# Designs tried in a protein design run: peptides against a protein of PDB entry 3ZOQ. Part 57

Target 1, 223 residues: chain A of PDB entry 3ZOQ
Amino acid sequence: QLLQDSWWNQLKEEFEKPYYQELREMLKREYAEQTIYPDSRDIFNALHYTSYDDVKVVILGQDPYHGPGQAQGLSFSVKPGVKQPPSLKNIFLELQQDIGCSIPNHGSLVSWAKQGVLLLNTVLTVRRGQANSHKGKGWERLTDRIIDVLSERERPVIFILWGRHAQMKKERIDTSKHFIIESTHPSPFSARNGFFGSRPFSRANAYLEKMGEAPIDWCIKDL

## One batch from the design tools (peptide; made by RFdiffusion4, then SolubleMPNN)

Design b2_p15_2_s1 (from b2_p15_2, 10 letters changed)
Fold by OpenDDE base, seed 1:
Structure b2_p15_2_s1 (fold): chain B 223 residues (1-223), chain A 15 residues (1-15)
Amino acid sequence: as target 1 above (223 residues)
Amino acid sequence: EEEERKALEALRLNE
């Protein structure tokens, strides 16, 4: 499962750099000695589902869910059949209040990804039961580059930045060209302090329509 | 162990 041509052209130089080679060697050891999520084939799912040219919206997460069967390589998303994590439940609550979508009976956001929503974590792997265990190992440099090349793209992008961690990436985004939607994180600990009522979905679509692009169908069908 | 081996192999063969 190699990256699409559009992403490969943007990132191929990164994969040849020492930091990524060291990251890869670390990951090889980790996957051999520990239980690592997501599955190694799913690490780059965000880039697989959404090509560089097709990106309309970016939603940044921290790192993958660290429970069995949860992570599928997309920020905030979980595989079908998996209980929706608290943050994801709140995302769907805001979606319902914002544009009237029903709460889906699963937590897969693949339908968003296929429409041009890049569901990118800043760190793309994690040890089972150990949040942020792969922080500072090289992923952040690669994902920073992903943000950079999108910021440099002529066609505008909408960046949805929930919480302080995601908002720290704002300095890498050309705000004269790209649109940013900011609020508190959807986590139960912060959602009531600004996430609820922020209406990121309708605001994103309003901007897309202004740009002459097709809006995202944010509503997720039951499986 | 088998799952870990498969993951390692997938990592080597793909990205």
Scores: peptide ipSAE 0.024, ipTM 0.644, DockQ to the pose 0.024
Fold by OpenDDE base, seed 4:
Structure b2_p15_2_s1 (fold): chain B 223 residues (1-223), chain A 15 residues (1-15)
Amino acid sequence: as target 1 above (223 residues)
Amino acid sequence: EEEERKALEALRLNE
């Protein structure tokens, strides 16, 4: 039997809905006819690494990196050996300034995911070289439901919302129960307008302590 | 947890 409050239990009804079936059929065509990222086996990596009950923190991204070998199904994260994208570099710069972590020699955030950081994009697939190419195709409805079921969870969650796109999801979050950390996006175009100095990592751990939970070890070891 | 993982894997496009 599947456990109560698992991702399957929370989302199984969505997968039976017409919108998701249509999305799935679309994706089948896309993966057959185009180069789509991430690998189809990695689409739900965020949910694989972080169970519904284990979620402590949510970091929302928009859609996957669209370059070869980059996306691994986790927001902002790239596979080891891949050059760190500008936004990720800025994330690590803030991490260093916030809590003193060294900048890792890779861009994989899997260690965060394993500790309960749900690294969720609102759109979970993308065509190579075409940002937002799968926008409005059904992913947003599913990922909205993911946010909704987390918001409905009794155990509090910390939502880190960088930039306007992520912050638009705030209306779906019960802020009487859950915690929100907001700033500008880590993108080079916006990071100096509020992301740098926002100290999201120490703030998240402060909330975890208030909840009586173990803090996240945000520092990432070299590979 | 393992059952949940299997359920999520069943959602993959090639299955």
Scores: peptide ipSAE 0.033, ipTM 0.698, DockQ to the pose 0.021
Fold by OpenDDE base, seed 5:
Structure b2_p15_2_s1 (fold): chain B 223 residues (1-223), chain A 15 residues (1-15)
Amino acid sequence: as target 1 above (223 residues)
Amino acid sequence: EEEERKALEALRLNE
């Protein structure tokens, strides 16, 4: 009845567990009673755009943007036509300085996702205007499992961990197989303390090339 | 494609 994909095979057991059932029930209530982001059809966009087998790079975020029309189910990404949030602006600034990409006229990172960049938030939903409102409700257990199954994969993955929250997941990553790129968060509050100049994009591509994989085209075209 | 993707997500959340 449910469509099968590479992520479904990895996560189907999680969806049957009580914690996820409780999460689902909570989400049903939340979406019915409040404005929740992203759209319910976009919650798993990161998994939809980037299959388990196609993951080359993981970029971890915390939870979705909580403003109207912003979140599209991908960490740091915003829908076209939406003003770029400060962290995303800094990401593009670093991208420009790192590998010379122009700053796009939109904030959609879908092109990264389609190339194997899993843009995963640890929490996949949020109430409008209430950051972290769905923290501790079950998403973290699911997304931990996502990290775990990627860590268990034989084909190496590059984990880009910006900030302390993402870096807390490092203990779940088998560094004998996988590569980690760490820096401070792209937020204006922390970007100048290490994010700028960290060159995560060129470093990621360098690892990919060493592994014999095609590099990511990080440059985003205007719409 | 998009419809199929949305259907899968809806099933995971709502079924």
Scores: peptide ipSAE 0.030, ipTM 0.687, DockQ to the pose 0.022; fails the geometry check
Fold by OpenDDE base, seed 3:
Structure b2_p15_2_s1 (fold): chain B 223 residues (1-223), chain A 15 residues (1-15)
Amino acid sequence: as target 1 above (223 residues)
Amino acid sequence: EEEERKALEALRLNE
């Protein structure tokens, strides 16, 4: 049945709590009655690709893309073959200006996740065409716990917090151990107010190098 | 990591 893993050890108590059981029952109804993203098998992809012990960097998003075929359980990431959303395009523009990476021909950030970049949304599901439709239903409590257990970890983590929503989580992060990179959101509505030129990728790698860890290869290969 | 991935997969709604 269920095997032990680094995230399970950190989160197993949460899954037994009433709030999560209620959330799960709600989600079962939602997935049965409406179109919900991502696929139920992909809800925890961020944890699948990046174990608790392997987390080097955290990038927080709000909730999944709500269009067909977009969300793959990773913040800001879209499945291959999907048009890059505006925020993701801006992320790649900053990546190019920051460290010289070419713009990839797809929007999948799985290569980041496999290197230890936890691409976590604070809310992990959404109704088709209805942004934030699952806000306040229990996901935030679980994802807060994810942030908490990372904050409590002895090995330092780098938190990249784009925009006010992500930055509200700063109070949960022990800045005596962990590093925070903040800027405005990559959204077209805010990117020119501070995201562009913030150089989060080189800054993250600078911290990793100071820690004696391998830097992230942020450049994404074409498919 | 395949073993760990499968363990986490059991957390999905249809399990």
Scores: peptide ipSAE 0.028, ipTM 0.675, DockQ to the pose 0.021

Design b2_p15_2_s2 (from b2_p15_2, 11 letters changed)
Fold by OpenDDE base, seed 2:
Structure b2_p15_2_s2 (fold): chain B 223 residues (1-223), chain A 15 residues (1-15)
Amino acid sequence: as target 1 above (223 residues)
Amino acid sequence: SEEEREGLLKLRLEE
């Protein structure tokens, strides 16, 4: 699948750079020799579902789930039929407490993506069973550029930054134009230290309304 | 597949 023109216009220069070509060659070897997630056709799903111009909210993740059938190219999201990972369960718990949504019977966040929620991991691939195995291989440079071009956009964006890793990207965001919602990570190890009760969903919608934009329907329908 | 591997990260049609 081709990258949407809106993203291509923003990122085309990156794809010509040596770091990306090296990354691509590395990934070709990885997919040939190892089990890599997500499926290679799903790597850029975040950009496929949410165009550059349609981005309203950004939710940053680290890297894809590394179990079979889980990752679908969207941060925190899992394919339908897949058991919800602990962090995602906590996200839905907060969603319920924040705005009263029912906990869905699946873990797909595609409905968010289609509404303008860019579900972006900083690293877009991973080896099976090996978290962060593709860290430092070039993805971070590309995804940093994604953050940069969004920061440079005149139309405001809301960045939801859960945990220290995501919050390190704050320095790249022009807070004179854009809004940042920060809390601890939804992981069971950190959720009780600030994520629960942070109400990122209602806060995001409040910002959208102030900007005169339609709020996100965060409630996810059962499949 | 080999086809998938060869086409990996083909984001635009080659000009």
Scores: peptide ipSAE 0.085, ipTM 0.717, DockQ to the pose 0.019
Fold by OpenDDE base, seed 1:
Structure b2_p15_2_s2 (fold): chain B 223 residues (1-223), chain A 15 residues (1-15)
Amino acid sequence: as target 1 above (223 residues)
Amino acid sequence: SEEEREGLLKLRLEE
């Protein structure tokens, strides 16, 4: 699957740079010799589901889930039929308390992505059972560029930054133009220290409405 | 080219 034209126009120069070529060669070897997640066809799903022009909200993650069948190329999201990871469970708990959505019987956030929620990890691949195994290999440079081109976009974007890692990207965001929602990470280790009660979903929709845009339907239907 | 553009996203020969 090709990148959408809107993203290609923003990112084509990155793909020609040596760092990405080296990353690609590394990944080719990794996928051949190791079990890598997500499936190679799903690496860029965040960009496939949400075009550059259609981005309304950005939710940043670290790197993909590293268990079998979990990662589907979207931050915090898991394929249907997969047990919801702890952080995702807490996301749904906050969603329920924030705007009254029921807890879905699956963990797929594809419905958000299709509405303009860019579910972007800063690192887009991982070895099975080895969190952050592909950190510092080139993905961060590409995903930084994604943040940069969104920050440069005339139409405002809402950035939801959970935890310190995501919040470190704030320096790349034009806060005079874009809206930032910050809290602690939804992880069980940090959720009670600020994530719960942060109401990111209603706050995002309030900003969208103020901008004259359609709000996100955050509620996820059962499958 | 489209082939080159697609190749940037493909990491396995069977894809």
Scores: peptide ipSAE 0.159, ipTM 0.773, DockQ to the pose 0.021; fails the geometry check
Fold by OpenDDE base, seed 5:
Structure b2_p15_2_s2 (fold): chain B 223 residues (1-223), chain A 15 residues (1-15)
Amino acid sequence: as target 1 above (223 residues)
Amino acid sequence: SEEEREGLLKLRLEE
């Protein structure tokens, strides 16, 4: 699937740079020789579901889930029929407590993406069973550029930064134009230290309303 | 497939 024009216009120069060409060649080898997630056609799903112009909210993740059938190219999201990972379960728990949504019977966040929630991992691929295996291979430079071009956009964006890794990107965000929602990570190891009760969903919608934009329908229907 | 691998990360259609 081709990248949407709105993203292409923002990122086309990156794809011509040596770092990306090297990344691409590396990935070609990885996908040929090993099991890599997500499916190669799903790598850029975050950009496919949410155009540059339609981005209202950004939720940053680190890298894709590394188990079979899990990753679908969206941060924290898993394909329908896949058991919800612990962090995602906690996200839904906070969602329920924050705005009263029921916990869905699946883990797909596609409905968020379609509403303008860019579910972006900083690293977009991973080897099966090997978390962070593609760290430092070039994805971070591309995704930094994604953050940069969003920061440069005149229309405000809400960045939800869970955990230290995501929060490291705050320096790239023009806080004079954009809003930041920060808390600890939804991981079981950190959720009780600030994620629970942080109410990122209602806070995001409050900002959207202040900007005169339609709020996100965060509630996810069962499939 | 090999064809899919060859086309990996083809973000725009090349003329």
Scores: peptide ipSAE 0.070, ipTM 0.707, DockQ to the pose 0.019
Fold by OpenDDE base, seed 3:
Structure b2_p15_2_s2 (fold): chain B 223 residues (1-223), chain A 15 residues (1-15)
Amino acid sequence: as target 1 above (223 residues)
Amino acid sequence: SEEEREGLLKLRLEE
């Protein structure tokens, strides 16, 4: 699948740079020799579901889930039929408390992506059972560029930054144009320290309404 | 070309 033209125009120069060529060659070897997630066809799903121009909200993750059948190329999201990971369960708990949504019977966030929520991991691949195994291999440079081109966009974006890793990207975001929602990470280790009660969903919609844009329907339908 | 453009995202021969 081709990148949408809006993203291609923003990122085409990156794909010609040595760092990406080296990353790609490394990934070819990894996918050939080991079990890598997500499926190679799903690596850029965040960009496929949400065009550059249609981005309303960005939610940053670190790297994909590393268990079988979990990762689908969207941060925090899991394929239908997959048990909801602890962080995702907490996201849905906050969603319920924030705006009254029911807990869905699956963990797919595709409906958010289709509405303009860019579900971007900073690292887009991982070895099975080895969290952060592809950290520092080149993905961060590409995803930094994604953040940069969004920051440079005239139309405002809302960045939801859960935890320290995501919050380190604040320096790349022009806060004179864009909005940032920060809290601790939804992980069970940190959720009770600020994520719960942070109400990121209603706050994001409040910004969208101020901008004259349609709010996100954060409630997820059962499958 | 579109083929070259798509090739940048492909990491497997069977894709």
Scores: peptide ipSAE 0.178, ipTM 0.782, DockQ to the pose 0.020; fails the geometry check

Design b2_p15_2_s3 (from b2_p15_2, 11 letters changed)
Fold by OpenDDE base, seed 1:
Structure b2_p15_2_s3 (fold): chain B 223 residues (1-223), chain A 15 residues (1-15)
Amino acid sequence: as target 1 above (223 residues)
Amino acid sequence: MEEEEKGLLELRLSE
């Protein structure tokens, strides 16, 4: 798949750098020799659905789900028909309590992406059954650049940072210009320590309204 | 395998 022009203009220099070429060669080998998620066509779905200029909100994840048919190139999102992972279930619970949305019968967050919510993992691929197997292979450098160019954008962005891993990226964000929403991770192991009740969805929309932008329709329709 | 390579190449050839 081709990147949208707005992202290409921001990232084209990265794709020519040695680290990315090495990453690409690694990925070619990995996809050939092992089962890698998501599908190679879906690796950059976050950028495909949400152009650089259309980004309103960023939600950072770590790496893709590593089970069959789960990952679709969007952080926390799973393909329709796939059982909702525990963290995603908690996201929907908070969504319900925050703004009254019903729990959807699927786990696809594509509707958010199409509205300007960049659902970005810091690492964009994973081996089947091996969480973080592609950590430290070059993705983090590219995704750091994605955060950097968004931070440099004149029009403000809202960054939702769940958990320590995502919050470590705060140092790359110009907080004088951009808005940050922080809480513990939606994981069952941490959600009760601050994620529940954090109301990130209503808070994000409040910032969007202050910026004179249309709010996100966070409610997800059943399929 | 061919599809995986195609996907990666398409990204690289973006303009």
Scores: peptide ipSAE 0.022, ipTM 0.637, DockQ to the pose 0.021; fails the geometry check
Fold by OpenDDE base, seed 3:
Structure b2_p15_2_s3 (fold): chain B 223 residues (1-223), chain A 15 residues (1-15)
Amino acid sequence: as target 1 above (223 residues)
Amino acid sequence: MEEEEKGLLELRLSE
């Protein structure tokens, strides 16, 4: 007897479609011939840590970090022991200013994921040293479906959309049911143009409380 | 997710 998988029930039809089969075959070649991140077993970590039914908040990223040991299958997150990338540093700065959290000594956002924060990249793999190298290969269709099935869910979701890339997905979100928090991207190139001071963490929790749901403990403990 | 549930998603990629 098999256990029920809420994401499997939502996405099983996608895995049978030609586009995904082609993507899968491409990925098999890529992982065999190139250094691809994250580890193949970590590609779906966002779905592993946060079930379909447990999603409270979605934070969209573009594609994984392309340096050694960085990507762990969660948007913006890096494995423990890895130097925090600039965007992540800015996320923690805003977190500190927003709700008073200390800056953690690592960059893993797994604690958010375990609380219902879906840390989803729109593209789930990348070649070492080649940002967006797997753009347009099929991931976007799958991740669009992830957004769609969440949008169709009766229980509301909070979507945090940093930057134009993420904000382009707003058209797929039923704003009559779901809440959207938008600002510029946490990147050093854009953070001072609206990300800093946007207070996405307190705003998300305020909405969760209005819904009668437990707020996210955004503060990350040191390891 | 339980390990069995994780396995379903991973199997679709590893097959």
Scores: peptide ipSAE 0.025, ipTM 0.659, DockQ to the pose 0.021
Fold by OpenDDE base, seed 2:
Structure b2_p15_2_s3 (fold): chain B 223 residues (1-223), chain A 15 residues (1-15)
Amino acid sequence: as target 1 above (223 residues)
Amino acid sequence: MEEEEKGLLELRLSE
Protein backbone atom coordinates (compact mmCIF):
# COMPACT_ATOMS: atom_id res chain seq x y z
CA GLN B 1 0.00 0.00 0.00
CA LEU B 2 0.96 3.64 -0.37
CA LEU B 3 3.07 4.94 2.49
CA GLN B 4 1.34 7.55 4.63
CA ASP B 5 3.02 10.62 6.06
CA SER B 6 1.30 12.00 9.14
CA TRP B 7 2.73 15.49 8.72
CA TRP B 8 2.07 15.54 5.00
CA ASN B 9 -1.57 14.80 5.65
CA GLN B 10 -1.74 17.73 8.04
CA LEU B 11 0.31 20.21 6.01
CA LYS B 12 -0.17 19.33 2.34
CA GLU B 13 -2.58 22.22 1.80
CA GLU B 14 0.03 24.68 3.03
CA PHE B 15 2.63 23.46 0.58
CA GLU B 16 0.29 24.26 -2.29
CA LYS B 17 -0.32 27.84 -1.18
CA PRO B 18 1.38 30.79 -2.86
CA TYR B 19 3.16 31.93 0.29
CA TYR B 20 4.97 28.63 0.59
CA GLN B 21 5.91 28.59 -3.06
CA GLU B 22 7.34 32.06 -2.65
CA LEU B 23 9.19 30.90 0.44
CA ARG B 24 10.66 27.99 -1.48
CA GLU B 25 11.83 30.25 -4.27
CA MET B 26 13.41 32.58 -1.75
CA LEU B 27 15.15 29.67 -0.06
CA LYS B 28 16.48 28.37 -3.35
CA ARG B 29 18.10 31.74 -3.97
CA GLU B 30 19.38 32.02 -0.43
CA TYR B 31 20.99 28.59 -0.36
CA ALA B 32 22.56 29.25 -3.72
CA GLU B 33 23.91 32.70 -2.94
CA GLN B 34 24.43 32.70 0.83
CA THR B 35 25.49 30.37 3.60
CA ILE B 36 22.21 29.27 5.13
CA TYR B 37 21.62 27.17 8.22
CA PRO B 38 20.73 24.48 8.82
CA ASP B 39 21.72 22.28 5.91
CA SER B 40 18.83 22.17 3.48
CA ARG B 41 18.34 18.49 4.25
CA ASP B 42 17.92 19.29 7.93
CA ILE B 43 15.33 22.08 7.66
CA PHE B 44 12.47 19.79 8.63
CA ASN B 45 14.30 17.59 11.13
CA ALA B 46 11.78 18.43 13.83
CA LEU B 47 9.07 16.85 11.70
CA HIS B 48 11.35 14.01 10.67
CA TYR B 49 12.13 12.95 14.22
CA THR B 50 8.67 13.53 15.66
CA SER B 51 5.61 12.50 13.67
CA TYR B 52 2.32 14.31 14.04
CA ASP B 53 0.84 11.45 16.03
CA ASP B 54 3.91 10.99 18.21
CA VAL B 55 4.05 14.58 19.47
CA LYS B 56 3.77 14.68 23.24
CA VAL B 57 5.53 17.95 23.98
CA VAL B 58 6.28 21.02 21.89
CA ILE B 59 9.17 23.33 22.65
CA LEU B 60 9.12 26.47 20.53
CA GLY B 61 12.19 28.38 19.46
CA GLN B 62 12.55 31.42 17.27
CA ASP B 63 15.06 30.65 14.53
CA PRO B 64 18.12 28.43 14.07
CA TYR B 65 21.57 29.10 15.42
CA HIS B 66 23.47 31.07 12.81
CA GLY B 67 27.00 29.86 13.47
CA PRO B 68 28.90 27.21 11.52
CA GLY B 69 27.97 23.64 12.28
CA GLN B 70 25.50 24.52 15.03
CA ALA B 71 21.93 24.20 13.78
CA GLN B 72 20.52 20.75 13.17
CA GLY B 73 16.90 21.62 12.46
CA LEU B 74 15.76 21.31 16.08
CA SER B 75 15.03 24.23 18.38
CA PHE B 76 17.81 24.89 20.91
CA SER B 77 19.70 21.79 19.76
CA VAL B 78 23.22 21.71 18.36
CA LYS B 79 25.13 19.01 16.55
CA PRO B 80 27.45 16.82 18.60
CA GLY B 81 30.89 18.30 19.01
CA VAL B 82 29.53 21.84 19.00
CA LYS B 83 29.95 24.07 22.02
CA GLN B 84 26.69 24.46 23.87
CA PRO B 85 25.17 27.91 23.32
CA PRO B 86 24.28 29.98 26.41
CA SER B 87 20.55 29.29 26.25
CA LEU B 88 21.15 25.57 25.91
CA LYS B 89 23.54 25.60 28.84
CA ASN B 90 20.81 27.20 30.92
CA ILE B 91 18.32 24.61 29.73
CA PHE B 92 20.64 21.88 30.99
CA LEU B 93 21.18 23.72 34.27
CA GLU B 94 17.44 23.84 34.80
CA LEU B 95 17.18 20.19 33.77
CA GLN B 96 19.74 19.28 36.40
CA GLN B 97 18.03 21.29 39.11
CA ASP B 98 14.58 20.12 38.09
CA ILE B 99 15.02 16.37 37.83
CA GLY B 100 18.67 15.69 38.61
CA CYS B 101 19.99 14.93 35.14
CA SER B 102 23.69 15.32 34.54
CA ILE B 103 24.79 17.90 32.03
CA PRO B 104 25.61 16.05 28.81
CA ASN B 105 28.92 16.42 27.02
CA HIS B 106 27.09 17.51 23.86
CA GLY B 107 24.13 19.65 22.89
CA SER B 108 22.06 17.32 20.74
CA LEU B 109 18.43 17.07 21.76
CA VAL B 110 17.65 14.34 19.23
CA SER B 111 16.87 11.93 22.06
CA TRP B 112 14.04 14.24 23.12
CA ALA B 113 12.75 14.49 19.57
CA LYS B 114 12.68 10.72 19.21
CA GLN B 115 10.53 10.48 22.32
CA GLY B 116 7.89 12.88 21.04
CA VAL B 117 9.30 16.30 21.87
CA LEU B 118 8.71 18.49 18.84
CA LEU B 119 11.60 20.94 18.86
CA LEU B 120 10.09 23.51 16.55
CA ASN B 121 11.46 26.89 15.57
CA THR B 122 8.93 29.37 14.22
CA VAL B 123 11.43 30.25 11.50
CA LEU B 124 13.32 27.29 10.11
CA THR B 125 16.28 28.90 8.32
CA VAL B 126 18.78 31.69 8.86
CA ARG B 127 21.71 33.33 7.12
CA ARG B 128 25.12 32.79 8.61
CA GLY B 129 25.77 35.40 11.24
CA GLN B 130 22.44 37.14 10.71
CA ALA B 131 19.84 36.30 13.33
CA ASN B 132 16.24 36.64 12.15
CA SER B 133 17.35 37.19 8.56
CA HIS B 134 14.55 34.96 7.31
CA LYS B 135 11.88 36.39 9.59
CA GLY B 136 8.64 37.29 7.85
CA LYS B 137 9.37 35.28 4.72
CA GLY B 138 6.67 32.65 5.13
CA TRP B 139 7.96 30.19 7.72
CA GLU B 140 5.75 31.67 10.40
CA ARG B 141 2.61 30.83 8.44
CA LEU B 142 3.67 27.22 8.09
CA THR B 143 4.74 26.84 11.70
CA ASP B 144 1.54 28.53 12.84
CA ARG B 145 -0.30 25.85 10.91
CA ILE B 146 1.77 23.19 12.66
CA ILE B 147 0.64 24.62 15.99
CA ASP B 148 -2.93 24.80 14.73
CA VAL B 149 -3.15 21.18 13.62
CA LEU B 150 -1.63 20.06 16.91
CA SER B 151 -4.13 22.20 18.79
CA GLU B 152 -6.92 20.60 16.82
CA ARG B 153 -5.68 17.11 17.65
CA GLU B 154 -7.79 15.21 20.13
CA ARG B 155 -4.84 13.68 21.96
CA PRO B 156 -3.46 16.34 24.32
CA VAL B 157 -0.15 18.09 23.78
CA ILE B 158 2.06 19.94 26.23
CA PHE B 159 3.37 23.25 24.92
CA ILE B 160 6.45 24.65 26.60
CA LEU B 161 6.60 28.36 25.80
CA TRP B 162 9.76 30.14 26.86
CA GLY B 163 9.71 33.89 26.40
CA ARG B 164 7.34 36.36 24.80
CA HIS B 165 7.86 35.22 21.22
CA ALA B 166 6.75 31.69 21.98
CA GLN B 167 4.01 32.86 24.31
CA MET B 168 2.44 34.85 21.50
CA LYS B 169 1.33 31.49 20.13
CA LYS B 170 -0.94 30.81 23.11
CA GLU B 171 -3.92 32.22 21.27
CA ARG B 172 -3.62 29.35 18.80
CA ILE B 173 -3.70 26.64 21.46
CA ASP B 174 -6.92 25.13 22.75
CA THR B 175 -6.26 25.12 26.46
CA SER B 176 -9.36 23.04 27.08
CA LYS B 177 -7.44 20.09 25.64
CA HIS B 178 -3.79 21.03 25.82
CA PHE B 179 -1.40 22.10 28.54
CA ILE B 180 0.88 25.10 28.54
CA ILE B 181 4.05 25.58 30.55
CA GLU B 182 5.27 29.17 30.45
CA SER B 183 8.32 30.97 31.75
CA THR B 184 10.87 33.52 30.71
CA HIS B 185 13.37 32.52 28.06
CA PRO B 186 16.45 30.44 28.96
CA SER B 187 18.65 33.19 27.51
CA PRO B 188 21.17 34.66 29.95
CA PHE B 189 19.27 37.92 29.60
CA SER B 190 16.05 36.49 31.00
CA ALA B 191 16.70 33.13 32.66
CA ARG B 192 16.99 34.56 36.17
CA ASN B 193 13.64 36.28 35.79
CA GLY B 194 11.66 33.06 35.84
CA PHE B 195 13.15 30.32 33.70
CA PHE B 196 15.34 28.97 36.47
CA GLY B 197 13.11 27.21 38.92
CA SER B 198 10.25 26.87 36.44
CA ARG B 199 10.80 23.09 36.35
CA PRO B 200 9.33 22.54 32.90
CA PHE B 201 10.62 18.98 32.61
CA SER B 202 9.06 17.55 35.74
CA ARG B 203 5.88 19.51 35.08
CA ALA B 204 5.65 18.14 31.56
CA ASN B 205 6.13 14.60 32.82
CA ALA B 206 3.49 15.15 35.49
CA TYR B 207 1.00 16.06 32.78
CA LEU B 208 2.00 13.07 30.68
CA GLU B 209 1.54 10.72 33.59
CA LYS B 210 -1.82 12.26 34.37
CA MET B 211 -2.85 11.54 30.80
CA GLY B 212 -1.68 7.96 31.11
CA GLU B 213 1.26 8.44 28.78
CA ALA B 214 4.86 7.48 29.23
CA PRO B 215 6.96 10.34 30.55
CA ILE B 216 9.87 11.75 28.64
CA ASP B 217 13.33 10.60 29.61
CA TRP B 218 14.83 14.06 29.60
CA CYS B 219 18.24 12.91 30.72
CA ILE B 220 20.67 12.90 27.83
CA LYS B 221 23.43 10.32 27.60
CA ASP B 222 26.95 11.32 26.77
CA LEU B 223 28.23 10.48 23.34
CA MET A 1 9.43 8.74 12.25
CA GLU A 2 10.19 5.72 10.12
CA GLU A 3 12.97 6.14 7.61
CA GLU A 4 10.60 5.47 4.76
CA GLU A 5 8.18 8.10 6.01
CA LYS A 6 11.04 10.50 6.54
CA GLY A 7 12.05 9.95 2.97
CA LEU A 8 8.54 10.58 1.78
CA LEU A 9 8.38 13.88 3.63
CA GLU A 10 11.66 14.97 2.10
CA LEU A 11 10.49 14.03 -1.37
CA ARG A 12 7.24 15.92 -0.95
CA LEU A 13 8.97 19.02 0.30
CA SER A 14 11.57 18.89 -2.45
CA GLU A 15 9.01 18.96 -5.27
Scores: peptide ipSAE 0.022, ipTM 0.629, DockQ to the pose 0.020
Fold by OpenDDE base, seed 5:
Structure b2_p15_2_s3 (fold): chain B 223 residues (1-223), chain A 15 residues (1-15)
Amino acid sequence: as target 1 above (223 residues)
Amino acid sequence: MEEEEKGLLELRLSE
């Protein structure tokens, strides 16, 4: 028999709605006519690696990297062998300063995802070389629902919200149940204004420990 | 996510 997925149970109604059907049709055209990232099979990698029930931490991004071979369906993450983007480099710098992790020789955050860190972009696809090209096409409604169903979950979640775009989702989060870690974005343009020194990794683990849950091993091994 | 579950989500995207 077909196994039931915890995300499917939470999102199945969305996939039947007109907005998603329109989004799906748009994506079919885009992938056929344009170079779109990530690979179509990687669009939902965040949900594949981290089930609804296994989510411990959420890190919100805006949309995927738009360069060749970069995006792998996880916010801020890049495939092995890809040069680390500036924001990701800053994330690893903060990781090193926060909890002493070495800077990895790659940019894949899959190890975080497998531990319950939902690396979710609000928009899940992008046209090559055109940042935000799929903004306002329907992804935001789906990802809002993802945030909503997590907010409704009884078991607490930690939301890490870097920058104003992510912080706009704060109104959808029940802060009576869930924890929020906020700072400026890790981008070189904003990191020195609050991201550096914000210590999101140790703070997240502190909350997890208070909840009686296993902390995240944030340190990433070299490949 | 189990392989069958992945397949179900992929099916929804690919249909």
Scores: peptide ipSAE 0.024, ipTM 0.662, DockQ to the pose 0.021; fails the geometry check

